# Ledger of designs, part 131: peptides against a protein of PDB entry 9GMZ

Target 1, 343 residues: chain A of PDB entry 9GMZ
Amino acid sequence: TGFPLELLTRPATERLAYFENYTVAHPRLKEVYEILMRTIAEPAGASFIFVYGASGVGKTTLRLRVEQKLTELALPKLESDRARVPVVGIEAIAPESRYFNWKEYYTRALITLEEPLIDHKFDYGVRGISRDNFGKINVESKVVAPALRRALENALIHRHPDVFFVDEAQHFGKVASGYKLQDQLDCLKSLANMTGILHCLLGTYELLTFRNLSGQLSRRSVDIHFRRYCADSPEDVQAFKSVLLTFQQHLPLAETPNLVDHWEYFYERTLGCIGTLKDWLKRVLSDALDREATTITLKDLQKRALSVAQCQKMFKEIQEGERQLSETEADVQNLRSALGLGA

## One batch from the design tools (peptide; made by RFdiffusion4, then SolubleMPNN)

Design b2_p16_6_s2 (from b2_p16_6, 9 letters changed)
Fold by OpenDDE base, seed 3:
Structure b2_p16_6_s2 (fold): chain B 343 residues (1-343), chain A 16 residues (1-16)
Amino acid sequence: as target 1 above (343 residues)
Amino acid sequence: MKKFVSEPQEPVPLPP
């Protein structure tokens, strides 16, 4: 079971698109997917879901899979409720300044919410927001952030998505002062409360700061840890090698490269993060296709690998996040023990 | 058009 052999006669763009769209349902992705889908279906009074894990662990792949599945599950209901959008997903942008650009966030959220060619024109109740003849939202430069917020609140209420995804949500935390981070959390909390829409924030371990800053958010949040594969776990190593074997079979090249024999090098340069692995292989595949190569070599892999310095930096960030979680788990166990509750 | 992501595939078991 590999890629469709007909791809070998197709343009490089189609071959690359095949691999880009190919998803390995690796154990950690499947686990987090099942937890996330269940939590979206039965939020039990939660207003937030936090999905945190290493950069490149596969959070964007998770989001896209959940968005697809929620869309598929909603299709029968969308026939009767043409105003409904089953899911909204945006990426939070790294602020160019010391301030998070809420105007841009609300604008992108509105655009994404209305990207489906929904025949139902919605009036946002805000002057300077219009739709063109193609249904694209135009936001005039004069529209201020509070007006865009109100437009988004109204749009979220009207479209009633099952979840609002914010990818790269750690960018909310990249504000120069802890006080501004609380204001941002209060802003998101207010948006979730005013709309009744469940928010799922996906990001790095920097999202743990959001959990700690608001004892009120913690009572209304579900935490999902998207773990990387660890080299000290035989099961994780086996899963990682199995993913490599799967990817090598799905690289649309005339000769199947042997990736599995280089598993340690792949692990060294991905830290057990499958998204990082996929992105690396995508870059190498692109280079191979541009050269009309029959296969990829170790030299081709090395050319597109993350540097050791990049990996060391990423690993330090992972270790700090894993440490914080381990301490939190220990604190919970200590609290339970002190309360006379069993582990 | 939202790029339809292909259906997730289970990882191939390593040969024994």
Scores: peptide ipSAE 0.052, ipTM 0.698, DockQ to the pose 0.817; fails the geometry check
Fold by OpenDDE base, seed 2:
Structure b2_p16_6_s2 (fold): chain B 343 residues (1-343), chain A 16 residues (1-16)
Amino acid sequence: as target 1 above (343 residues)
Amino acid sequence: MKKFVSEPQEPVPLPP
């Protein structure tokens, strides 16, 4: 079934919002979703989950879908435990300086934990953390990072989220020195251990550098690779074409555009990343709606496509990440062989 | 307000 036909009579804003909110449960998203949901339900002593993959593969869509599902599953428990927050999700900010801003991180985490109108007033035990009349947290500028950490530890313990999501977590790795990266890992590890809250870090393949620095995190972490679709796999090509067909049917336009016939061009400009594809189609749809167009053309697609130079850069970053994973697999095989465990 | 996310839908199978 395509989009609801009544959308054709609705404002451009509602038509665009429909497509923005529309999520295709493509095979890789479904696979990673099921693994992530199972791991959150049964962490088996893990304190971290790492979800890594190409930029624009759909990690934010995955996070939002898991957050929604965890919230839905928690509703019956929230009636009895009004202090509970089922899930917390933040985006890590790229540091403006050579140092990660832990004060900002803790502040954003605290604000996000308390966004729900939780009737239960929690005392953070820290002067300069208050709530406004709407229950929004205010953190005074005088509050120092160690005090914010204690407040966050107490808040996480009190609110008991099933998971703490950190999106764009590769930004933890964007520090000038390897020792500072280790200190950041140890800080996150300590936060997870002190609170007993499972942390899920989502990021690009740059997250692998962060993941590999802590041999101690390795023993208490689950790794989830969110793969792109590959043009050398007939199954992946078929899945990618199926996603194009689905988006084609869910673009709220009077005339259904033919996207599937242009699948190679879509693949060339998305590298098999469905998030990149959706964002591209969203821009093109917005332009079409602004013009009151009945459909979208190849020319409309070309105007909003990523440049070849952008695609080449993204492809190099993907190849580097995929190589690092393949090297790790080879190292495991070499270790097994050296241990006399048959390959 | 958390961004409303629709229920994920399975992709339409390509015609054989």
Scores: peptide ipSAE 0.070, ipTM 0.719, DockQ to the pose 0.849
Fold by OpenDDE base, seed 4:
Structure b2_p16_6_s2 (fold): chain B 343 residues (1-343), chain A 16 residues (1-16)
Amino acid sequence: as target 1 above (343 residues)
Amino acid sequence: MKKFVSEPQEPVPLPP
């Protein structure tokens, strides 16, 4: 079944919003979703979950779907516990400077945790944090990072989310020295320990460098690899083509475009990353709707494709991350063999 | 406005 045919008579904004909200539960997304949901339900003393994979693999889609599901599962309990937030999710921002802006991070985390729909006013115990008449948090410029941290710790304890998500978490690692990166990791570890809240860091393969710096976090972390589809795997190629077939049926256009026949071109320009594919198709759909076009052409796809140079850069970053993981798997096998545990 | 929030759907199998 494709898109609802009634969308063809709807405004371009509704047609675009349909496709934006549409999610294919592709095999890798389903696998990682099930692992992540299970790990959140049964963390087994873990304080951290690391979800890593290529840029545009679909980590943000994964996060949003888990946030939705955790909210749905919590609804019956939220009626009795109005202070509880089931889940909180933020995106880490790339620092403009050589230093991660903790003040901004804590401010954004507080704002997200304290959405206006939460009737229960909490006193953060910090001067210069207030709520307006609409329930929006205002943080005065004079409030320093250590005070914002205490406010966030108190808010996390009071709201008691099942998980705290940080998307684009590789941005914690953008520090010029390994020593400063350890300080960032110790800061996050301290926040998780002080609040008792499970933290899930989602990021690119750059997150592996951050994960590997703390041998102490390794004992209290779960790793989840969100893999792309690989062209050297027949099963992965079939899954990727199935996703293309699904998207072509869910583009709200009068004539169904043939995306599957161009699967190699889609693979070349997405590297098997379904998020990159979806974002490309959104841009092309927007352009088609603006022109009142009946379908999408190859020329329309080419206008919004990533350049070959962009794809080559992204592919090098992916290959380096996949190599590091493969080496880690080999190191585990070598360690097991050296310990006499056998293959 | 009913936001057509589609639940995550499994991909359509390729025809054999």
Scores: peptide ipSAE 0.069, ipTM 0.720, DockQ to the pose 0.524
Fold by OpenDDE base, seed 5:
Structure b2_p16_6_s2 (fold): chain B 343 residues (1-343), chain A 16 residues (1-16)
Amino acid sequence: as target 1 above (343 residues)
Amino acid sequence: MKKFVSEPQEPVPLPP
């Protein structure tokens, strides 16, 4: 089963949009999706979920698919509870300064939570928070961060989402001192506790620093490692090749490109990260469509590949994250052994 | 425009 052949007669924009919206449920994505959905349904007193993995592994794709599914599952309940929002998801912004901008965070969270299409409008009781004629939240520049926090707390309580997603959550960690990082975690913990809303933080392996800073968060958190595919695992290589085979069948081109024969080159330039692979293929497809090409070639792939220097940098960051996890697993085993608990 | 919101599809198994 490939792309709908009718796409070959459609505009380049529709052909590109098809591939952009196409998602391969590859084994690692499916596994993490199932764990995340189960954990959201049954948090068992958890206040946080940490989803960490390599840049470009597919965390944003995971988030968007979970948000879609939670929305679909909530639709029957939303008819009776017009105040409810099933899920809210934001992306954390990298601070321009050495300080995380909480005012911006709370503003973006409020704007995202308060979609114009919600019938039941909430009064925040905060002067300088209003709705425009389209029902969009407007926050005046004079509104201070503590007032925005109270507004967000009240909105989260009133809307009662099943989960609050924060993508790129490693950006909370970009504060200049470990002390300030602890304060950020305590602030997030307080927000989760005050609202009773489960928070899911998605990010790179830099999130491990967050997890490790608060032994109190670990007792109320669930960890989900979104692994890349590894070339030293025959199973992972087979899964990666299967993803390439699937993508080659779903590129809306007149001639099916042979991606599988180039699997080593794809692996070299993606490090086994399917999001990186998809983004690469999107760029190459866009170029092919702009040229009205019948297929894509190795030269087309090479033109849009990440540089070796970019891959080396990304690989070093991955190796450090994977090392920290393996050390933590070994430390747990050593602790269990020292406690007289069997391995 | 039919948003081709394709459901996530399982990868095609490699031929043996």
Scores: peptide ipSAE 0.065, ipTM 0.718, DockQ to the pose 0.545

Design b2_p16_6_s3 (from b2_p16_6, 9 letters changed)
Fold by OpenDDE base, seed 5:
Structure b2_p16_6_s3 (fold): chain B 343 residues (1-343), chain A 16 residues (1-16)
Amino acid sequence: as target 1 above (343 residues)
Amino acid sequence: MRKFVSEPQEPVPLPP
């Protein structure tokens, strides 16, 4: 089933919004979603979940779908527990300075946790944290990071989310020294331990460096690799083509474009990353709608494609991440063999 | 505006 044909008579904004909100449950997304949902439901004493994969693989889509599902599942309980928030999700920002801004992190986390829809106003016991007339949290500039941390700890305990998501979590690693990176990990670990709240860090393969620095987190972490589709796998190529077929049927255009015939070009410019593919198609659809075009052409695709240089850079980052994982898997096998545990 | 919050849909199988 394609898009609702009624969309062809709707404004360009509604047609674009349809495609933006459309999500293909492609095999890798479904797999990672099921693992993540199961791990959140049964953390088995884990304090952290690491979700890592290529930029544009679909980690943000995964997060948003899990947040939606956890919210839906919590609705019956929220009627009785008005203080509860089922899930909280933030994006870590790249620091402008060589230092991660913990004050900003805690402020953003607190603002996100304290959405206006929460009836139960909590007093954080911190002077300079207030709510506006709309219930939005306001943090005065004078509030220091340790006070914001305490406020966030209290809020997390009181709201008791099933998980705290941090997207783009590789930005914690952009600290100028390995020592400071360890301090960031210890700080997050302390926050998770003090609150009893499961933390899920989503990021690029740079998150592996972050994971590997804390041998203590390994005992209390679950790792989830969100893989791209690989052109050397016939199964992955078939899955990628199936996603293209699905997207071409869900582009709200008068004539269905043939995306599948261009699958190699789509693969070349996305590296098998479905998020990158979707974002590319969104840009092309927006251009087509602005022109009142009946379809999209290869020329329209080429106009909005990532450059070869961008793809080459992204591919090097992917290869390094995939290499590190492969080496880790080999090291595990070597360790098992050395322990007399069969391969 | 009906927010078409489409649930994630499985990809269409390729024709054989």
Scores: peptide ipSAE 0.063, ipTM 0.713, DockQ to the pose 0.528
Fold by OpenDDE base, seed 1:
Structure b2_p16_6_s3 (fold): chain B 343 residues (1-343), chain A 16 residues (1-16)
Amino acid sequence: as target 1 above (343 residues)
Amino acid sequence: MRKFVSEPQEPVPLPP
C-alpha cells in the first residue's frame, strides 16, 4: 500500500509532513528495537544500555519509537500514579569548550522530565527552580550544577521513568582526556545509582571509547550494535532495496519515481544508513513540492546528495568503528576458547 | 504533545 492518494490534493506542507512522519520498520531497526525493549523490561541488574552505530543509521528514530511504545504501555498505570513519567529522553549537546556543560544537561533533563506533568508539582528542594503559570520549569541563572543535579535526582526518583535516554552520547567523550573523562563516567554512574533509573546512551562509534574507559560500567552495561546495511551481504542488499521500494511508494507525488533501479547510487551516498537515506529523500521531496513537480529525477537526487568527500569521511569513521567492534568480538571468542567454552 | 507518529511499517518485499 502506498501513500493516501488524497495527499495529492493537499498542501505541500501536509505532503512533506506525511513523509517525515513515515517510518519503515526495516530489519535492523526492528531487531534493535526488540532487543532494546526487552532489555528495558528486564535489565537484569544493568544500569546502562549502550546503543552505538554509524551516524544516520536511525538511532533517533529508534529512541522515538521506544519512547512512544513505553508511553503507550504505561497509560493504564498513569491513571493511578499521576506522578509517574514512563520515559525521559534528552540529546547531549556538543561541548563548546573542553568541558561538558553539566548545568545545561541537568536543566534540559529537568525541563523534559516535567513537561508532561503540569498538575503534579514537586518541590525539588532547590531555590531558584520554579514553574511558570503554564507549568513550565524555569531555572534561575544563579542555580549551580550541584543543585541542579540534586533536583534531577529527586525528580527522577519521584517520576520513576522506566528508562532515561541520552541521544548523541558520544558528546560526553569529546571533552578533555584522562581524569576529566573518568569524572564524567563517575557522574553518570552516580546519577544512575542514586536514582535507580536505567540509562540508555545512544551514539556513534565514538561512544565505544567512553564505554571502554570504565571496567565497572562494562560489568553493568548492555551493548546493542545498530549495524548499517553492507553491500557485500546479499541479504543486506535485498533489505536496502526493499526499503527503497517502500520509500518509492510513500513519496506523495503524482508519478512514482524509480528509486530501486538506482540502488547502487543510493548505497554509495548513504553507506547503507537508512536515516541518511530518509533525510536525503525528504530534502529532494521538499524541492519537488516547491516546484510542483510530478516526480523525482536522478538530477533532483544528485542536487541533494552528500558530496563524495562527505561520504569518504563518514565511511572512514564507520570502518574504524566496525574494526574496533570486530577486534572486541575476536577477543571475546579467543577468551571463550581459552576458557574451554566452545566458540 | 508530540504528534503521534504513524506506526512503523514493514518494508515491501521486492518482486522476484
Scores: peptide ipSAE 0.217, ipTM 0.752, DockQ to the pose 0.782
Fold by OpenDDE base, seed 4:
Structure b2_p16_6_s3 (fold): chain B 343 residues (1-343), chain A 16 residues (1-16)
Amino acid sequence: as target 1 above (343 residues)
Amino acid sequence: MRKFVSEPQEPVPLPP
């Protein structure tokens, strides 16, 4: 039921890689995964999916699992259609400037879509985009953002992914004016419309501000809330403790640490976010392996914990996002009541 | 290189 015991005789790098690659299918991850997979299979005219939740809730893990599953399901078709890519996923970068760098975004999207393993070379119709001898895309500095957009549109049409993932998508919203934010939405909407490719934007609760600016996107979008575990729910506390029990059994150490007895401390420093928990345990495991330690102590956990100040900041951001969603649910109920639709 | 992530495992139920 735990890690393979042979890992105890393996190098620290292999032991750490085991834990890094280990995923607990916790209830919230399973729920959101099933909703997302169904929505990708049957988008019902949606052009966008918004997946929002706390930082460290597990959105990147969700994305990677969906990417894996879509790839597995596509394998039989990929033998006949060598041009097809089943899924593409990128991470949006926080702009250093007040402006989102579309040139960088399009370049990264092209590089990710056109992995070197794709034998089927495509002509992007844009000068200054080439492939090296290893099939890696090179984009010359002279290529402007509108040309890169056309190249990406052509590549998305030709590769026809079932979904285009953008992780950390709240970074599109980091513009100083609501007008500039609308321009970013219109750019994404135009890309989805021109390609016919379903876009999934994953992000923090800051993504709600982006989602609410476009009433037109509202008609063509599906919203998925990836909730954290809440300490005021007995069921959520039980699920969180079960995840701790699972992780303690899958830490490749000679002596199983007792994480479950410290569940309140783990909850205090993760806010019920399983990604934050996993990243914390990974850091602590790395330190333990570097010392050739047989187990993890509370002192080892404390060394790599988020500070109380960091947790307080993250908790305020979560509470504001959860409040906005609760108000939206109440507004829907009020609208239904006002329309004479029973509660 | 696609990071091959191990198949997701269900969490171990807490002992009663």
Scores: peptide ipSAE 0.062, ipTM 0.708, DockQ to the pose 0.836
Fold by OpenDDE base, seed 3:
Structure b2_p16_6_s3 (fold): chain B 343 residues (1-343), chain A 16 residues (1-16)
Amino acid sequence: as target 1 above (343 residues)
Amino acid sequence: MRKFVSEPQEPVPLPP
């Protein structure tokens, strides 16, 4: 089964949109999806879920798929509870300044929480927050961060999402002083505690720093490692090749490109990260569509590949994250052994 | 508009 052949007669924008919207349910995505869905359904007193893994592993795809599924599952209940939002998802933005912009974070969260055309006007109880005639939230520049926080707390309580997603959550950690990271975690912890809403932070291995900073967060957090595919695992190589085969069948081109024969080159330039692979193929597809090309070539792939220097940098970041996890696993085993708990 | 993610499809098995 490939792409709908009718796409070959459609505009380049529709052909590109098809591939952008296409999702391969690869084994690691399915595994993490099942764990995440189960944890959201039964948080067992957790206030946080940490989903960490390599940049471009597919965390945003995971989030979007969970958001869709939670929305679908909530539809029958939303007919009776028109105030409810099943899920809210935002992206944490890298601060342009040395300080995380909490005002912007709260504003984005409020806007996203109210994006569903909810006929029910909610009064935020904060001067300078209004809703236009189209239901869009407007936040006046004079509204201060503490007021926006209270508005978000009230909105989260009123809308009662099953989970609050924060993508690119490592950006909370990029604040130049370690002291500010603890303060930020305490702010997030306070927001989760005040609202009773489960928070899911998705990010790079920099999120592991959040585990180490707060022994109190560890008691109320579930950790999910979204692993890349490893070239030293035959099963992982097979899964990666199967993903390539699937993507080549779903590129809306007149001639199906042979991606699988180049699997080693794809692995070299993606480090086993399916999101990086998809983004690469999307760029190459866009170029092919702009040229009205019938297929994509190795030269087309090479033109849009990450540089070796970029891959080496990304690989060092992955190796450091994987090392930290391996050390943590060894520490757990050592602790169990020291406690007289058999291995 | 929330980008509707297509229904996830399982990877095609490699031919033997």
Scores: peptide ipSAE 0.058, ipTM 0.702, DockQ to the pose 0.840

